# Peptides against a protein of PDB entry 5KEZ, part 311

Target 1, 320 residues: chain A of PDB entry 5KEZ
Amino acid sequence: NVAIYNPFRPWWERYQPVSYKLCTRSGNEDEFRNMVTRCNNVGVRIYVDAVINHMCGNAVSAGTSSTCGSYFNPGSRDFPAVPYSGWDFNDGKCKTGSGDIENYNDATQVRDCRLTGLLDLALEKDYVRSKIAEYMNHLIDIGVAGFRLDASKHMWPGDIKAILDKLHNLNSNWFPAGSKPFIYQEVIDLGGEPIKSSDYFGNGRVTEFKYGAKLGTVIRKWNGEKMSYLKNWGEGWGFVPSDRALVFVDNHDNQRGHGAGGASILTFWDARLYKMAVGFMLAHPYGFTRVMSSYRWPRQFQNGNDVNDWVGPPNNNGVI

## One batch from the design tools (peptide; made by RFdiffusion4, then SolubleMPNN)

Design b2_p30_3_s2 (from b2_p30_3 with T20R A21E A22R W23M A25K T27F A28R)
Fold by OpenDDE base, seed 2:
Structure b2_p30_3_s2 (fold): chain B 320 residues (1-320), chain A 30 residues (1-30)
Amino acid sequence: as target 1 above (320 residues)
Amino acid sequence: AAAAAAAAAAAAAAAAAAARERMRKYFRNK
């Protein structure tokens, strides 16, 4: 991915790929392979956060400022380490004046335009699908159990399906023969927009962002909400079917106030209430559960916003 | 009333989600 130095190595630089090389702040490919093997050998499975909707931001300077030193040029859409060129992006398909998503009520813009300047991959092209599948298959062959698909809302479900159809079975050294990768898709659907979580059910599970938002309201006792109202928790609260849901109390985005759920989201900063929410989530049968493992950072609020929301994990001079 | 409250909460959540999603995206592009 791109290496950002201002601010110094933020968490979000990881979501700006310039290649599919397994060479980042977390280590190299050999170290990753070793970790996957060690984890699998004790029954811990690895799921990769796969950033396949886009490459880096269009405003990033060209050069070799990347975690593996690969050259890239956002201005010319040149990513030779893949390789991608200007033919592999949706620049000509997006019809907005900026080239960015301007209207989230236009599903075509949401999928064909740039997510806040992030160069949008032409996932309709078999070439692009194949490059992504090669990346994911390399991970499968290493021994990962599945994937979180980042920014799935911004991809056509059919394009995702076409990529998934190219995937290998899981590595038979640790998984039963014929096992398929576990897929869950990040889709922010709180209602009010044309793109729905249900559009993605055919590809795998989806994130249920209403879960943490509503649970936070109840645990906080906002608006007279009571724990007794959780009697029909799940589908009875308008959530997606349990077998399609991946549920969580918080994630890295909404822990920083940047994502779905707003101020109701419980985090480790509210330790007592957070433990109650996580305990409830783990005890309740609805959905597939995900527990957040995060870190403290020096929060600094200015006008209600944390100016240090960029701070990444504890590191040694940028190396995790 | 519960449906209307749910709809109003959904609309408020949607507006907030759109703003937050733009913010999330903005940070990723910095």
Scores: peptide ipSAE 0.035, ipTM 0.578, DockQ to the pose 0.074; fails the geometry check
Fold by OpenDDE base, seed 5:
Structure b2_p30_3_s2 (fold): chain B 320 residues (1-320), chain A 30 residues (1-30)
Amino acid sequence: as target 1 above (320 residues)
Amino acid sequence: AAAAAAAAAAAAAAAAAAARERMRKYFRNK
């Protein structure tokens, strides 16, 4: 990914890829392979957060300022470490004046335009699909159990399916022969937009962002809501079918106030209420559960916004 | 009462979700 120095090595630089090399602030490919092997040998499975919708921001300076030293040029859409070129992006397909998503009520913009300047990959192209599948298959062959697909809302479900159809079975050293990778897709659907979580059910599970938002309101006792109202928790609250849901109290985005649910989201900053919410989630049978492990950072609120929301995990001069 | 609270929260949450989705994206491009 890109190395950002202003602000100094933010968490979100990880979501600006310039290659599919397994070479980051967290370690190299050999270290990753070793970790996956050790985990699998004791029954712990690894799921990779796969950033496949886009490459880095269009405004990032060209050069070798990346975690593995790979050259890239956002201005010319040149990513030779993949390789991608100007033919592999949706610049000509997006019809907005900025080239960014301007209207989230236009599903075509949401999928064909840049997510806040992030260079949008032409996932309709078999070449692009194949390069992504090669990356994911390399991880499968290492021994990962599946994937979180980042920014799935911004990809056409059919393009995702076409990539998934190219994937290998899981590594038979640790998984039964013929096992398929476990897929869960990040889709933010709180209603009111044309793109629905149900559009993605055919590809795997989806993130149910209503879960953390609604549970936060109940646990906080907002609007007179009571724990007794959770009697029909799950589908009875208008959530996706349990067998399609991945559920969580918080994630890295909404922990910073940037995700679905806003101020209702419970986090480790609200320690008592958060433990109640996580305890309830783990006790209730609805959905596939995910527990957050995070870190404290020096929050500084200005006009209701944390100006330090960029702060990444504890590090030594940028090395994690 | 449970249904009405769910509906009002859904409309406010939809506008806020679109704004927050934009914010999430803004942070990735900073």
Scores: peptide ipSAE 0.036, ipTM 0.589, DockQ to the pose 0.074; fails the geometry check
Fold by OpenDDE base, seed 3:
Structure b2_p30_3_s2 (fold): chain B 320 residues (1-320), chain A 30 residues (1-30)
Amino acid sequence: as target 1 above (320 residues)
Amino acid sequence: AAAAAAAAAAAAAAAAAAARERMRKYFRNK
């Protein structure tokens, strides 16, 4: 991914890929392979956060400022480490003046335009699908158990399906022969927009953002909400079917006041209430559960916003 | 340049604003 130095190595640089090379702030490919092996040998499975909707931001400076030293040029859409070129992006398909998503009530715009300047990949192209599948298959062959698909709302479900259909079975050293990767898709659907979580059920599980948002409201006792109202928690609250849901109290975005859920989201900053919410989630049978592991950072609020929300995990000069 | 580089965080912030509006319109089943 891009190496960002202003601010200094933010968490969000990880979501700006310039190659599919397994050399990042967390280590090199050999170190990753070693970790996956050690984890699998003790029954701990690895799921990769796969950023496949886009490459880096369109305004990032060209050069070799990346975690693996690969050259890239966002201005010319040149990513030779893949390789991608201007033919592999949706620039000509997006019809907005900025080239960015301007209206989230336009499903075509949400999928074909840039997510806040991130160069949008032409996932309709078999070439692009194959490059992504090669990346994911390399990870599968190393021994990962599955994937979180980042920004899935911004990809056409059929394009995702076409990529998934190219995937190998899981590594038979640790998984039964014929096992398929576990897929969960990040889709923000709180209602009120044209894109629905149900559009993605055919590809795997989806993130249920209503879960953390509503649970936060209840635990906080906002708007007269009571724990007794959780008697029909899950589908009774209008959530997706349990077998399609991945559930969580918070994620990295909404922990920082970003993403779906707003101020209702409980985080480790509200330690007592957060433990109550996580405890409830783990005790309740609805959905596949995900528990957050995070870190403290020096929060500084200005006009209601944390100006240090960019701060990444504790590191040694950018290396984790 | 820094703002443009912060695209992932900006995307999350935009999603949060939209999500807050949607939450006010969502009603649970009793």
Scores: peptide ipSAE 0.021, ipTM 0.627, DockQ to the pose 0.053; fails the geometry check
Fold by OpenDDE base, seed 4:
Structure b2_p30_3_s2 (fold): chain B 320 residues (1-320), chain A 30 residues (1-30)
Amino acid sequence: as target 1 above (320 residues)
Amino acid sequence: AAAAAAAAAAAAAAAAAAARERMRKYFRNK
């Protein structure tokens, strides 16, 4: 991915890819392979956060300022380490004046335009699908068990399916022969927008953002909410079917006040209430559960927003 | 009453989420 120095190595640089090389702030491919092997040997499975909707931001300077030293040029859409070129992006397909998503009530715009300036990949092209599948298959062959698909809301479900149809079976050294990768898709659906979580059920599980938002309101006792109202928790609260849900109290975005859930989201900053929410989630049978592991950073609030929400994990001069 | 309150809270959360998602441009493009 891009190496960003202003601010100094933010967490979100990881979501700006310039290649599919397994070479980042966390280590190189050999170190990753070693970790996957050691984890699999003790029954711990690895799921990769796969950034496949886009490449880096359109405003990032061209050069070799990347975690593996690969050259890239956002201005010309040149990513030779893949390779991608100007033919592999949705620049001509997006109809907005800015080239960015301007209206989230337009499903076509949400999928064909740039998410906050991130160069949007033309996932309709078999070439692009094949390059992504090659990346994911390399990870499968190393021994990963599946994937989180980042920004799935911004991809057409059929394009995701076309990529998934190219995937290998899991590595038979650790998984039963014929096993398929576990897929869960990041889709922010709180209602009120045209794109629905149900559009993605055919590809795998989806993130249920209503879970953390509503649980936070109940645990905080906002709006007269009571724990007794959780009697029909799950589908009875308008959540997706349990067998399609991935559930969580918080994630890296909404822990920082970004995206879905608003101020109701519970985090480790509210330790007592957070323990109650996580304990409830783990005890309740609804959905597939995900527990957050995070870190502290020096928060500075201005106009209700943390200006240090970019701060990455503890590191040694940018290396984790 | 609980269902109506949950729906109203979801609508408010959705509006806030959409606004914050638009604000991510100030971070991801830096």
Scores: peptide ipSAE 0.030, ipTM 0.562, DockQ to the pose 0.051

Design b2_p30_3_s3 (from b2_p30_3, 16 letters changed)
Fold by OpenDDE base, seed 4:
Structure b2_p30_3_s3 (fold): chain B 320 residues (1-320), chain A 30 residues (1-30)
Amino acid sequence: as target 1 above (320 residues)
Amino acid sequence: DEEAARAEEAAKAAEAAERRARMRKYFRNK
């Protein structure tokens, strides 16, 4: 991915890929293989956060400022380490003046335009699908158990399906022969937009962002909510079917106030309430549960916004 | 603005009321 130095190595640089090389702030490919092997050997499975909707930001300077030293040029859409070129992006498909998503009520913009300036891959192209599948298959062959698909709302479900259809079975050294990768898709659906979580049920599980948002209001006792109202928690609250839901109290985005749920989201900053929410989530049978492991950072609020929301995990000069 | 804030609060209250209504239905059907 891009190496960002201003601010200094933010967490979000990881979501700006320039190649599919397993060479990042976390280590190299050999170290990753070693970790996956050690984890699998003790029954801990690895699920990769796969950033496949886009490459890096359009405004990032061209050069070799990347975690693996790969050259890239956002201006010309040149990513030779893949390789991608100008033919592999949706620049000609997006019809907005900025090239970015401007209206979230336009499903075509949401899927064909750039998410906050991130160069949008032409996932309709078999070439692009194949390059992504090659990346994911390399990870599968190493021994990962599945994937979180980042920014799935911004990809056409059929394009995702086409990629998934190219995937290998899981590595038979650790998984039964014929096992398929576990897939869950990040789809932010709080209602009010045309894209629905149900559009993605055919590809795997989806994130249920209503879960953390609504649980937060209940635990915080907002709007007259009571714990007793959780008796029909899950589908009874209008959430997706349990067998399609991946649930969580918070994630890295909404922990910083940037994701779905707003101020209702509980985080480790509110330790007592957070423990109640996480405890409830783990005890309740609805959905597939995900627990957040995060870190403290020096929050600095200016005009209601944390100016240090970019701060990544504890690191040694950018290396974690 | 204040009007938008009031509208949002009203929407949240309405949604909460709907959930409570579903809860009442649940207990009636058990």
Scores: peptide ipSAE 0.022, ipTM 0.485, DockQ to the pose 0.017
Fold by OpenDDE base, seed 5:
Structure b2_p30_3_s3 (fold): chain B 320 residues (1-320), chain A 30 residues (1-30)
Amino acid sequence: as target 1 above (320 residues)
Amino acid sequence: DEEAARAEEAAKAAEAAERRARMRKYFRNK
């Protein structure tokens, strides 16, 4: 991914890929292989956060300022480490004046335009699908158990399916023969937009952002909500079917106030209420549960926004 | 009541989308 130095090595630089090399602040490919092997040997499975919707931002300077030193040029859409060129992006497909998503009520913009300047990959192209599948298959062969698909809302479900159809079975050293990768897709669906979580059920599980938002409201006792109303928690609250749901109290985005759910989201900053929410989530049978492990950072609010929301995990001069 | 609930949900969704856009824009520009 791109190496950003202003601000100094933010967490979100990881979501701006310039190659599919397993070479980042977290380590190199050999170190990753060793970690996956050690985890699998004790029954801990690894799921990769796969950024396949886009490459880095269009405004990033060309050069070799990346975690593995790969050259890239966002201006010319040149990513030779893949390789991608200008033919592999949706620049000509997006119909907005800016080239960015301007209207989230237009499903075509949401999927074909740049997510706030992030260069949008032409996932309709078999070449692009194959390059992504190659990346994911490499990870499968290493021994990962599955994937979180980042920004799935911004990809056509059929394009995702076409990629998934190219994937290998899981590594038989640790998984039963014929096992398929576990897939969960990040889709923010709180209603009111044309893109629905149900559009993605055919590809795997979907993040249920209503879960954390509604649970936060209940535990905070906002809007007259009561714990007794949780009697029909799950599908009874209009959530997706349990077998399609991945549920969580918070994630890396909404603990910074930028994700779905707004101020209702409970985080470690509200320790007591957060423990109650996580305890309830783990006790209740609805959905596949994900528990967040995060860190504290020096929050500094200006005009209602944390100007330090970019701060990444504790690190040694940018490493890890 | 049900219509009001749907309207509120739609408003929250729109706000969430805007926040997501702002967040990623922030990350692009910073």
Scores: peptide ipSAE 0.025, ipTM 0.606, DockQ to the pose 0.052
Fold by OpenDDE base, seed 3:
Structure b2_p30_3_s3 (fold): chain B 320 residues (1-320), chain A 30 residues (1-30)
Amino acid sequence: as target 1 above (320 residues)
Amino acid sequence: DEEAARAEEAAKAAEAAERRARMRKYFRNK
């Protein structure tokens, strides 16, 4: 991915890929292989956060300032380490003035335009699908158990399916023969937009962002909500079917006031309430549960926004 | 009311995303 130095190595640089090389601030490919092997050997499975909707931001300077030293040029859409070129992006398909998503009520913009300036890949192209599948298959062959598909809302479900149909079975050294990768898709659906979580059920599980948002309101006792109302928690609250849901109290985005959930989201900053929420989530038989492991950072609020929301994990000069 | 609340949260999420984009642009151009 892009190496960002201003601010100094933010967490979000990880979501700006310039190649599919397994060489990042967390380590190189050999170190990753070693970790996956060690984890699998003790029954801990690895799921990769796969950033396949886009490459880096359009405003990033060209050069070799990347975690693996690969050259890239966002201006010309040149990513030779893949390789991608201008033909592999949706620049000509997006019709907005900015080239970014401007209206989330326009499903076509949401899928074909840039998410916050991130160069949007033309996933309709078999070439692009194949390059992504190659990346994911490499990870599968290393021994990962599955994937979180980042920004799935911004990809056409059919394009995702086409990629998934190219995937290998899981590595038979650790998984039963014929095992398929576990797929869960990040789809932010709080209602009110044309794109629905149900559009993605055919590809795997989806993130249920209503879960953390609603649970936060209940535990905070907002709007007269009571814990007793959680009796029919899950589908009874209008959530996706349990067998399609991946649930969580918070994630890295909404922990910082970004993404779905707003102020209702409970985090470790509210330790008592957060423990209640996580405890409830783990005890209640709805969805596939995910527990957040985070860190403290020096929050500085200005006009209701944390100006230090970019701060990544504790690191040694950018290396974790 | 619940639908309205969800719509409001969705709008806030979009605004947050835009803010993050602006911040990234600012830092890059600084």
Scores: peptide ipSAE 0.023, ipTM 0.634, DockQ to the pose 0.034
Fold by OpenDDE base, seed 1:
Structure b2_p30_3_s3 (fold): chain B 320 residues (1-320), chain A 30 residues (1-30)
Amino acid sequence: as target 1 above (320 residues)
Amino acid sequence: DEEAARAEEAAKAAEAAERRARMRKYFRNK
């Protein structure tokens, strides 16, 4: 991914890829392979957060300022480490003046335009699908068990399916022969927009963002909500079917959104309430559960916003 | 060159902030 130095190596630089090489601040490919092997040997499975909707931001300067040293040129859409060129992006499909998503009520913009300036890949192209599948298959062959598909809302479900159809079976050294990768898709659907979580059910599970939002409200006793109302928690609350849901109390994004703004999302900063929410989630038989493991950073609130919400995870191994 | 690099990185931080701002809006209003 792109190496950002101002602010100094923020967490979000990891979501700006310039190659599919396994060399980042988290480690190199050998270290990753070693971890996957050690984990699999004791029954711990690895799922990769796969950033396949886009490459880095359009405004990033060309050069080799990346975690693996690969050259890239966002201006010319040149990513030779893949390789991608100008033919592999949705620049010609996006009809907005900025090239970015401007209206989230337009499903075509949401899927064909750039998410906050991130260069949008033309996933309709078999070439692009194949390059992504190659990346994911390399990970599968290493021994990962599946994937979180980042920004799935911004990809056409059919394009995702086409990629998934190219995936290998899981590594038979650790998984039964014929096992398929576990897929869950990040789709932010809180209602009010044309793109629905149900559009993606055919590809795998979907993140249910209503879960953490509503649970936070109940645990905080906002709006007269009571714990007794959780009797029909899940589908009874208008959530997606349990067998399609991946549920969580917080994630890395909304953990940085609660601030002083009065958001319902519970985080480790509210330790007691957070433990209650996580405990309830683990005890209640709805959806596939995900528990957050995060880190503390020096929060500094200005006008209700944490100006240090960029701070990346701790790094003490010298990996750049 | 250094000033240009700082400006670019600041722009990226702003983009990230915009994404998070949208999420803050979601969880505040829903």
Scores: peptide ipSAE 0.025, ipTM 0.526, DockQ to the pose 0.139

